# Peptides against a protein of PDB entry 3T7K: the designs that were tried, part 143

Target 1, 248 residues: chain A of PDB entry 3T7K
Amino acid sequence: KAEKILARFNELPNYDLKAVCTGCFHDGFNEVDIEILNQLGIKIFDNIKETDKLNCIFAPKILRTEKFLKSLSFEPLKFALKPEFIIDLLKQIHSKKDKLSQININLFDYEINGINESIISKTKLPTKVFERANIRCINLVNDIPGGVDTIGSVLKAHGIEKINVLRSKKCTFEDIIPNDVSKQENGGIFKYVLIVTKASQVKKFTKLINDRDKNETILIVEWNWCVESIFHLNVDFTSKKNVLYQKK

## One batch from the design tools (peptide; made by RFdiffusion4, then SolubleMPNN)

Design b2_p22_1_s2 (from b2_p22_1, 10 letters changed)
Fold by OpenDDE base, seed 1:
Structure b2_p22_1_s2 (fold): chain B 248 residues (1-248), chain A 22 residues (1-22)
Amino acid sequence: as target 1 above (248 residues)
Amino acid sequence: KIKELIEKNKEDLELALKNQLK
């Protein structure tokens, strides 16, 4: 059926998209439309797997979803597109009125606001955002909204190697892991990096660390610090936004 | 309209995540 529909076009584009969707297409696609999209080089996956070499995200805007955050770790993310791309494409293909010899849909007309070429270019870098920031090992409180697995998965996608989950009520200094990174000459390294949810945790962890390791560097942040870092694919250590405690 | 459905889904999903991932 898809072949018959597409036969009216003299030339078919190959968009070469391997995509996931977030915040859109909750009802999925019918079999014919999936086949049409496949013939146009658009493959939509349900989940993110590294083996699929995903290069595209469909979303109506920048979202804080796991899929969206992870899409910024694609190697590279080629396109971040609004769902209207698919909608307009399928509309044009199914149109009976237009004797269209060609499909005329430009991907660049459907870019998600806020995902510009600067962001896209950073996804081509050989390193991940937290790797570039010299953050390899972090401490994550167990009561984080969204759960440690989801949050941890996003952080790992962006270059964090080890996530230590802290039981905030029961943890001691010995439960806190250091950020074990080799000192590069030009990069600020925090020995202890923690993501927390409460002011009481800041007080607790600062005390524990300072009592046992007084001269060491500490960074305590909110989850939003990580999100903003991901959205910009850059860690700004000069910003105090979403930083709860820092000792340089 | 499909656009309206997209907007609704967007808002619902974003709201849920903002509440869960704060």
Scores: peptide ipSAE 0.043, ipTM 0.651, DockQ to the pose 0.429; fails the geometry check
Fold by OpenDDE base, seed 3:
Structure b2_p22_1_s2 (fold): chain B 248 residues (1-248), chain A 22 residues (1-22)
Amino acid sequence: as target 1 above (248 residues)
Amino acid sequence: KIKELIEKNKEDLELALKNQLK
């Protein structure tokens, strides 16, 4: 059926998209449309797997979803597109009225607002955002909204190698892991990096660390600090936004 | 109808995930 539908076109584009969707197309696609998209070089996956070499995300806007955040770790992310691209494409293909010899849909017309070329270009860097920021090992409180597995998975996708989960009510100093990064001369390395949810946790962890490991560098942030860093593919250490405690 | 579906799905997913990821 898809072949018959596409036979009316003299030339078919190859978009070369390996994509996931977030915040759109929850009902999926029918078999014919999937086949059409496949013939146009558009393959949509249900989940993110590293082996699939994904290069595209479909979303209506910038979202704080696991898929969206992880898409910014693609190597590279080539396109971040609105779902209207697929909608308009399928609409044009299914349209009987237009003796369209060619599909006239440009990917660049469907870019997600706020995901610009500057962001896309950073996905071509050989390092991940937290790797560039010298954050390798973090401490994550167990009561984080979204769960430690989801949050941890996003952080790992962006270059954090080790995630230590802290039981906020029962943890001691010995449970806190250092950020084991070799001292690069030019970059502020924090020995202890923590993601917390409550002000009481800030007080607890600062006391535990300062009492046992005096004069060490500490960074305590909210989850939003990580999200903003991911959205910009850059860690801004000059910003106090979403930083709860910092000791340089 | 598709736009409405996208918006509804977006709101539901964003709400659920914002609550989970905030």
Scores: peptide ipSAE 0.043, ipTM 0.643, DockQ to the pose 0.422
Fold by OpenDDE base, seed 4:
Structure b2_p22_1_s2 (fold): chain B 248 residues (1-248), chain A 22 residues (1-22)
Amino acid sequence: as target 1 above (248 residues)
Amino acid sequence: KIKELIEKNKEDLELALKNQLK
């Protein structure tokens, strides 16, 4: 069926998209449309797997979903596109209008607002955002919304190597892991990096660390600090936004 | 209709996701 529909076109583009969708196409695509998209070099996957070499995300806007956040770790992310790309493409293909010689859809017209070329270019870097920031080991409170597995998976996709889950009510200083990175002279390395959800946790962890390791550097942030860092593919240590406690 | 559906689903999903990821 798809072949018959596409036979109306003299030339078919090959978009070479390996994509996931988030915040759109919840009902999926019918079999014919999937086949059409596949023939156009558009493969849509249900889940993110490293083996699939994903290079595209479909979303209506910047979202805080696992898929969207992880898409910024693609190597590279070639395109972040609005779902209207697929919609308009399929509409054009299904249109009974005469022999359209070519599909005239420009991918750049469907870019997600806020995901610019600067962000896309950073996905070509050999390092991940937290790796560049010298954050490899973090402490994560167990009561983090979304769950430690999901949050941890996102953080790992962006260069966190080790995630230590802290039981916020029962943890001691010995449960807190250091961010074991070699001191680079020019970049403030924080020995202790923590993601917390509550002010009480800030008080607790600052006390525990300062009582036992008074002279060490501490960074305590909200999840939003991580999200903003991912969205920009850059950690801004000069910003106090979403930083709950910092001791340089 | 599809645009509206996408937008409505988007808002609901985003709200739910914000609640899940906050």
Scores: peptide ipSAE 0.036, ipTM 0.639, DockQ to the pose 0.389; fails the geometry check
Fold by OpenDDE base, seed 2:
Structure b2_p22_1_s2 (fold): chain B 248 residues (1-248), chain A 22 residues (1-22)
Amino acid sequence: as target 1 above (248 residues)
Amino acid sequence: KIKELIEKNKEDLELALKNQLK
């Protein structure tokens, strides 16, 4: 059926998209439309797997979903597109009124606002955002909204190697892991990096660390600090935004 | 109709995410 629909076009574009969707197309696509999209070089996946070499995200705007945050770790992310791309494309293909000899849809007309070429270019870097920031091991409180598995999965996609989950009410100094990074001479390396949810946790962890290791560097942040770092694909250590405690 | 559905879903998702991740 898809072949018959597409036969009216003299030339078919090959978009070469391997994509996931977030905040759109919750009901998926019918079999005919999936076949049409496949013929145009557009493959939609349900979930993110590294083996699929995903290069595209469909979303109405910048979102804080797991899929959107992870899409910024694609190698590379080639396109971040609004769902209107698919809608307009399928509408044009199914149109009976227009004797269209060609599909005239440009991907660049459907870019998500705020995902510019500068962001896309950073996804071509050989390193991940937290790797570049010398953050490899973090401590994460167990009561974080969204759950430690989801949050941890996003952080790992962006270069965190080890996530230590802290039981906030029962943890001791011995439960806190150091950020094990090779001492590079020129970079502000924090020995202890923690993501917390409450002011009481800041007080607790700062006391535990300072009482046992007084001269060490500490970074305590909110989840929003990580999100902003991902959205910019850069860690700004000069910003105090979403930083709860910092000792250099 | 599709655009309206997308916008509604977008708003609902953002609200849910803001509430869950704050």
Scores: peptide ipSAE 0.030, ipTM 0.634, DockQ to the pose 0.358; fails the geometry check

Design b2_p22_1_s3 (from b2_p22_1, 8 letters changed)
Fold by OpenDDE base, seed 3:
Structure b2_p22_1_s3 (fold): chain B 248 residues (1-248), chain A 22 residues (1-22)
Amino acid sequence: as target 1 above (248 residues)
Amino acid sequence: MIEELKKKNEKDLELAEKNQLK
């Protein structure tokens, strides 16, 4: 059926999209539309797998979903597109009225607002955002909204190698892991990096660390610090935004 | 069918907004 529908076009574009969706197309597509999209070089996946070499995300806007945040770790993310791209494409293809010799839909017209070329260009860098920031091992409190597994998975996608989950009420100094990175001369390396949810946790962890490991560097941040770093694909150590405690 | 997709996408967005990692 798809072949018959597409036979009216003299030339078909190859968009070369390997995509996931968030905030759209949860129910997927019918068999005919999937086949049409596949013939146009558009393949949509249900889940993110590294082996699939995903290069695109469909979303109506910037979202703080697992899929959206992880899409910024694609190597590279080529396109971040609104779902209207697919809608308009399918609409044009299913339209009987237009003796359209060609599909006239430009990907660049459907960019997600706020995902600009500067962000896209950073996804071509050989390193991940937290790797560039010399953050490889972090401590994460167990009471974080969204759950440690989901948040941990996002952080790992962006270059965190080890996530230590802290039981905030019962943890001791011995439960806190150092950020074991080689001293690079030009980068602020924090020995202890923690993501916390409450001011009481800041007080607890700062005391535990300062009492046992004096004069060490500490970075305690909110989840929003990580999100902002991901959305910008850059860690700004000069910003105090979402930083709860910093000792250089 | 396309209008149905649009309506579904509106619902999907609402759900996604609720499920955001805040």
Scores: peptide ipSAE 0.651, ipTM 0.961, DockQ to the pose 0.931
Fold by OpenDDE base, seed 4:
Structure b2_p22_1_s3 (fold): chain B 248 residues (1-248), chain A 22 residues (1-22)
Amino acid sequence: as target 1 above (248 residues)
Amino acid sequence: MIEELKKKNEKDLELAEKNQLK
């Protein structure tokens, strides 16, 4: 059926998109439209798998969903597109207008607001955002909204190698893992990096670390610090935004 | 069908906004 529909065009583009969707197309597409999209080089996957070599995200806007946050870790993310791209494409293809020579849809016209070429270009870097920031091992409180597995999965996608889950009420200093990275002179390396949800946790962890090792560097942040770092594909250590405690 | 997709996408956005990692 799709072949018969597409036979109306003299030339078909190959968009070479391997995409996931968030905030759109939750129910997917009908069989004909899936086949049409596939013939145009658009493959939509239900879930993120590394083996699929995903290069695209469809979303109506920037979202703090697992899929959206992980899409910024694609190698590279080629396109972050509004769902209107697919809608307009399918509209043109299903149009009863006579034999169209070409599909006239430019991917660049459908970019998600706030995901610019500067962000896209950073996904071509050989390193992940937290790797570049010398953050490889973190401590994460167990009461984080969204759950430690989901949050941890996002952080791992962005270069965190080890996530230590802290039971905030029961943890001791010995439960806190160091961020084991080689000291680079010009980059603020923090020995202890913690993601917390409450001011009481800041007080607790600050005390535990300072009582045992007064000279150690500490970074305690909110989840929003991670999100902002992901959205910019850069860690700004000069910013105090979403930083709860910092000791250099 | 396309209008249905648009309406569904509106609902999907609302759901995604609720399910954001805040």
Scores: peptide ipSAE 0.651, ipTM 0.961, DockQ to the pose 0.935
Fold by OpenDDE base, seed 2:
Structure b2_p22_1_s3 (fold): chain B 248 residues (1-248), chain A 22 residues (1-22)
Amino acid sequence: as target 1 above (248 residues)
Amino acid sequence: MIEELKKKNEKDLELAEKNQLK
């Protein structure tokens, strides 16, 4: 069926998209439309796997979903597109009225607002955002909304190697892991990095660390600090936004 | 069929907005 539908076009574009969807196309497509999309070089996957070499995300806007946040870690993310691209494409292909000899849909007309070329270009860098920031080992409180597994998976996609889960009420100094990065002489490395949810946790962890290791550098942030860093593909250590405690 | 996809996408967006990692 798809071949018969596409036979009316003189040439078919190859979009070369390997995509996931968030906030759209949850039920997928019918068999004919899947075949049409495949013939146009558009492959849609249900889940993110490194082996699939994903290069695209479909979303109506910037979302704080696991899929969207992880898509910014693709190597590279080539396109972040609105679902209207697929809608308009299928509409044109299924249209009997339009005696169109060619498909006239340009990917660049469907970019997600706020995902610009500057962001896309950073996904071509050989390192991940937190790797570039010298953050490899973090401490994460166990009561974080969204759960430690989901949050941890997003952070790992962006270059965090080790996530230590802290039991907020029972945690001691010995439970806190250092950020094990080679001391490069350039003074931007925090020995202790923590993601917390409550002011009481800030007070507890600052006391535990300062009582045992008074001269060490500490960074305590909210989850929003990580999200902002991901959306910009850059860590701004000059910003106090979403930073709860900092000792240089 | 296209109108159905649009309507489903509206629902998918609403669900995604609720399920955001806040």
Scores: peptide ipSAE 0.648, ipTM 0.960, DockQ to the pose 0.933
Fold by OpenDDE base, seed 5:
Structure b2_p22_1_s3 (fold): chain B 248 residues (1-248), chain A 22 residues (1-22)
Amino acid sequence: as target 1 above (248 residues)
Amino acid sequence: MIEELKKKNEKDLELAEKNQLK
């Protein structure tokens, strides 16, 4: 059926998109539309897998969803597009009235607001954002909204190798893992990196660390610090925004 | 069918906004 629909076009574009969707197309597409999109080089996946070599996200706007945050870790993210791209494409293809010999839809007209070329260009870097920031091992409190698995999965996608989950009420100093990175000459290296949700946790962890390891560097941040770092694909160690405690 | 997709996408956005990692 898709072949018959597409036969009216003399030339078909190949968009070469391997995409996930967030905030749109939750129910997917019908079989004919999936086949049409596939013929145009558009493959939509339900879940993010590294093996699929995803290069695109569809979303109506910037969202703090797992899929959106992880899409910024694609290697590279080639396109971040509004769902209207697919809608307009399918509309043009299914139109019987338009004697169009060619599909005239430009991907660049459908860019998500706020995802610019500067952000896209950073996804071509050989390293991940937290890797570049010398953050390899972190401590994450178990009461984080969204859950440790989802938050942890996003952080891992962005170059954090080890996530230690802390039971905030029961943890001791021995439960806190160091950020095991080689001393690089240039950049902020923190021995202890923690993501927390409450001021009481800051007081607890700072006391535990300072009592046992007095001269070590500590970074305690909110989840928003991670999100801002992901959206910028850069860690700004000069910013105090979403930093709850810092010892250099 | 396309109008249905648009309406569904509006609902999907609302759901996604609620499910954001805040």
Scores: peptide ipSAE 0.649, ipTM 0.960, DockQ to the pose 0.935

Design b2_p22_1_s4 (from b2_p22_1, 7 letters changed)
Fold by OpenDDE base, seed 2:
Structure b2_p22_1_s4 (fold): chain B 248 residues (1-248), chain A 22 residues (1-22)
Amino acid sequence: as target 1 above (248 residues)
Amino acid sequence: MIEELKKKNEEDLELAEKNQLK
């Protein structure tokens, strides 16, 4: 069926997209449309797997979904596109009225607002955002909204190697892991990095660390500090936004 | 500020879960 529909075009573009969708196409695509998209070099996957070498995200706007946040870790992310790209493409292909000899859809007309070339270019870097920031081991409180598995999966995609889950009510100093990074002479390596949800947790963890390890560097942040770092593909240590406690 | 952030995270996660179940 797809071949018969596409036979009216003199040439077919190859978009070379390996994509996931978030916040759009909840009902999926019919078999004919999937086949059409495949003939145009557009493959849509249900889940993110490293083996699939994904290079594209479809979303109506910037979202804080697991798929969107992980798409910024693609190597590289080539395109972040609005769902209207697929809608307009399929509409043009199925149109009986337009004796179009060619498909005239430009990917660049469908870019997600706020995902610019500067962000896309950073996905070509050989390192991940938290790796560049010398954050490899973190402590995460167990009562974080969204759950430790989802949050942990996003953080790992962006270069966190080890996630230690803290039981906020029962944890002791011995439960807190150090950020084990080689001491580089240049730049603020924090020995203890923690993601917390409450002011009471800040008071507890600062006391536990300062009582046992008085001279060490501490960074305590909200989840939004991580999200902002991901959206910019850069950690800004000069910003106080979403930082709850910092000791240099 | 923390409460508004919780709501945004929950809304965005719910949107993601609805996409995985269909």
Scores: peptide ipSAE 0.027, ipTM 0.603, DockQ to the pose 0.070; fails the geometry check
Fold by OpenDDE base, seed 1:
Structure b2_p22_1_s4 (fold): chain B 248 residues (1-248), chain A 22 residues (1-22)
Amino acid sequence: as target 1 above (248 residues)
Amino acid sequence: MIEELKKKNEEDLELAEKNQLK
């Protein structure tokens, strides 16, 4: 059926998109439209798998969803597009009125606001954002909104190798893991990195660490510190935004 | 600040989960 619909076009574009969707297309696509999109080099996946070599995300705007945050870890992210790209494309293809010899839809007209070429270019870097920031091992409180698995999965996608989950009410100093990064000459390394949800946790963890390891560097942040770092694909250690405690 | 942040993160994650289940 798709072939018959597309036969009216002299030339078909190959968009070469391997995409996931977030915040859009809740009802999915019908079989004919999936086949049409596939013939145009647009493959939509339900889930993110590294083996699929995803290069695109569809979303109405910047979102804090797992899919959106992980899309910024694609190697590279080629396109972050509004769902209107697919909508307009399918409308043009299904249109009976236009003797369209060609599909005239430009991907660049559908870019998500706030995802610019500077962000896209950083996804071509050989390293991940937290890897570049010398953050390999982090401590994550167990009461984090969104759950430790989802948050942990996002952090791992962005270069964190080890996530230690802290039981905030029961944890001791021995439960806190150090950020085991070899001192590279030019980067500030924090020995203890923690993501927390409450001011009481800041007080607890600062006390535990300072009582047992007084001379060490500590970074305690909110989840938003990670989100902002992901959205910029850069960790700004000069900013105090979303930093709850810092000891250099 | 933390509460507003929690709400926004929860809303965004819930939106993602609803999209995966349909």
Scores: peptide ipSAE 0.025, ipTM 0.605, DockQ to the pose 0.069; fails the geometry check
Fold by OpenDDE base, seed 5:
Structure b2_p22_1_s4 (fold): chain B 248 residues (1-248), chain A 22 residues (1-22)
Amino acid sequence: as target 1 above (248 residues)
Amino acid sequence: MIEELKKKNEEDLELAEKNQLK
């Protein structure tokens, strides 16, 4: 069926998109439209897998969803597009009235607001954002909104190798893992990095660490610190925003 | 802090659901 629909076009574009969707297309596509998109070099995946070499995200705007945050870890993210790209494309293809010999839809007209070339260019870097920040091992409280699995998966996509889940009420000093990174001459290295949800956790963990491992560097942040770092694809250690405790 | 984080996450989820397109 798709071949008959596309036969009216003399030339078909190859968009070379391997995409996921977030905040759009929840009901998926019909089989004919999937086939049409495939013929145009557009492959839509349900889930993010590293093996699929995803390079595109569809979303109506910048979102704090798992898929959107992970899309900024693609190698590279080539395009972040509004769903209207697919909608307009399919409308043009299904239109019987338009004697169009060619599909005239430019990807650049459908860019998500706020995802600029500067952000896209950073996805071409050989390292991930937290890797560049010398954050390899973190401690994550078990009561984090969104759940440790989702949050942990996003953090891993962005270069955190080890995520230690802390049972905030039962945690002892021995449960806290150090950030095992080689001392680089240039950059803030924190021995203990923690993501917490409550002021009581800050008080608890700072006491535990300072009582047992005096004079060590500590970074305690909220989840928004990670989100802002992901959206900028850069960790700003000079910013106090979303930092709950810092000891250099 | 948690309430603000929850609110932002909820707002993003709600907004994502509202902006469902086919």
Scores: peptide ipSAE 0.026, ipTM 0.587, DockQ to the pose 0.049; fails the geometry check
Fold by OpenDDE base, seed 4:
Structure b2_p22_1_s4 (fold): chain B 248 residues (1-248), chain A 22 residues (1-22)
Amino acid sequence: as target 1 above (248 residues)
Amino acid sequence: MIEELKKKNEEDLELAEKNQLK
C-alpha cells in the first residue's frame, strides 16, 4: 500500500533517522504510515537499545523523560525534532491535491526549541558528559522519584559506570562508595558524589563522611543537577544551582 | 533559554513521567 502512495513522487528523500518518540505519538502509527516512513529512511523504535544506533528524538519540547534524557547520549544525536515533522510529512504524502513531484520538508524547520547546534555538536564528542566531569561512581538514594532503575539507566547512558544505591535510613559510611577516578590536577575531582532528595540526607551523609574522612572532597546534588548537566552536555562546577553540599 | 523552558515544563513533565511508569 505504501509503495502505491509513494509512487507519485519522482524522488523520495532518505532522512536516515533512527528515532524514538517521547511526549508524542502515544498511539503509534498505522502499518501504512510506518511503511511510508521506513521507505523515507525514518525508523521509529519503541525503546532505546544501543544496538539500534539511534540518532533522533521526536518530542514537542525539551522533556525530562528517560527517552529524552537518553537521546542526548546518542552518538551522535543528529536531530531533535518536533512531531510536526512527521505529521506534515504524512499529510503531504497523503494529500491528493499536491501534484508535488518531490517531498519538500526540511528537517531544520522542525528542531526542538532549546536543542541547538551547540548541544548537538557535543553529542559528537568521544566522551559522555559525566565522564568528562570525572564522575564515574555515584551514590544514589533509594527513595529518588522515578526510581533508581530509570535514573540509574539515564546516568549510565551519560557515562556513570557505577551506581551505588543507598538505603537512606539504614546506610552507614561503609555503604558509601568513592568516585574512583585518577586525580587530574586541573579538574575538581570529588571523592564522594551523592544524589539525594532531602535535606536530612544531606545532613546524614555529610556527617558520616566528615566523621570518617574529614579531608575528602564531597559533592551532594539533587537530580536536577544531573538533568541540567545533561541538557547542557556539560558539568559546571562553578554553579551552585542544585548543589546541596560541596567540599573541595 | 534552556532554563526558562525547564521551569515551565516541570508540571507537564511529572505527568509524562507518571504516564510512562503505568
Scores: peptide ipSAE 0.022, ipTM 0.607, DockQ to the pose 0.089

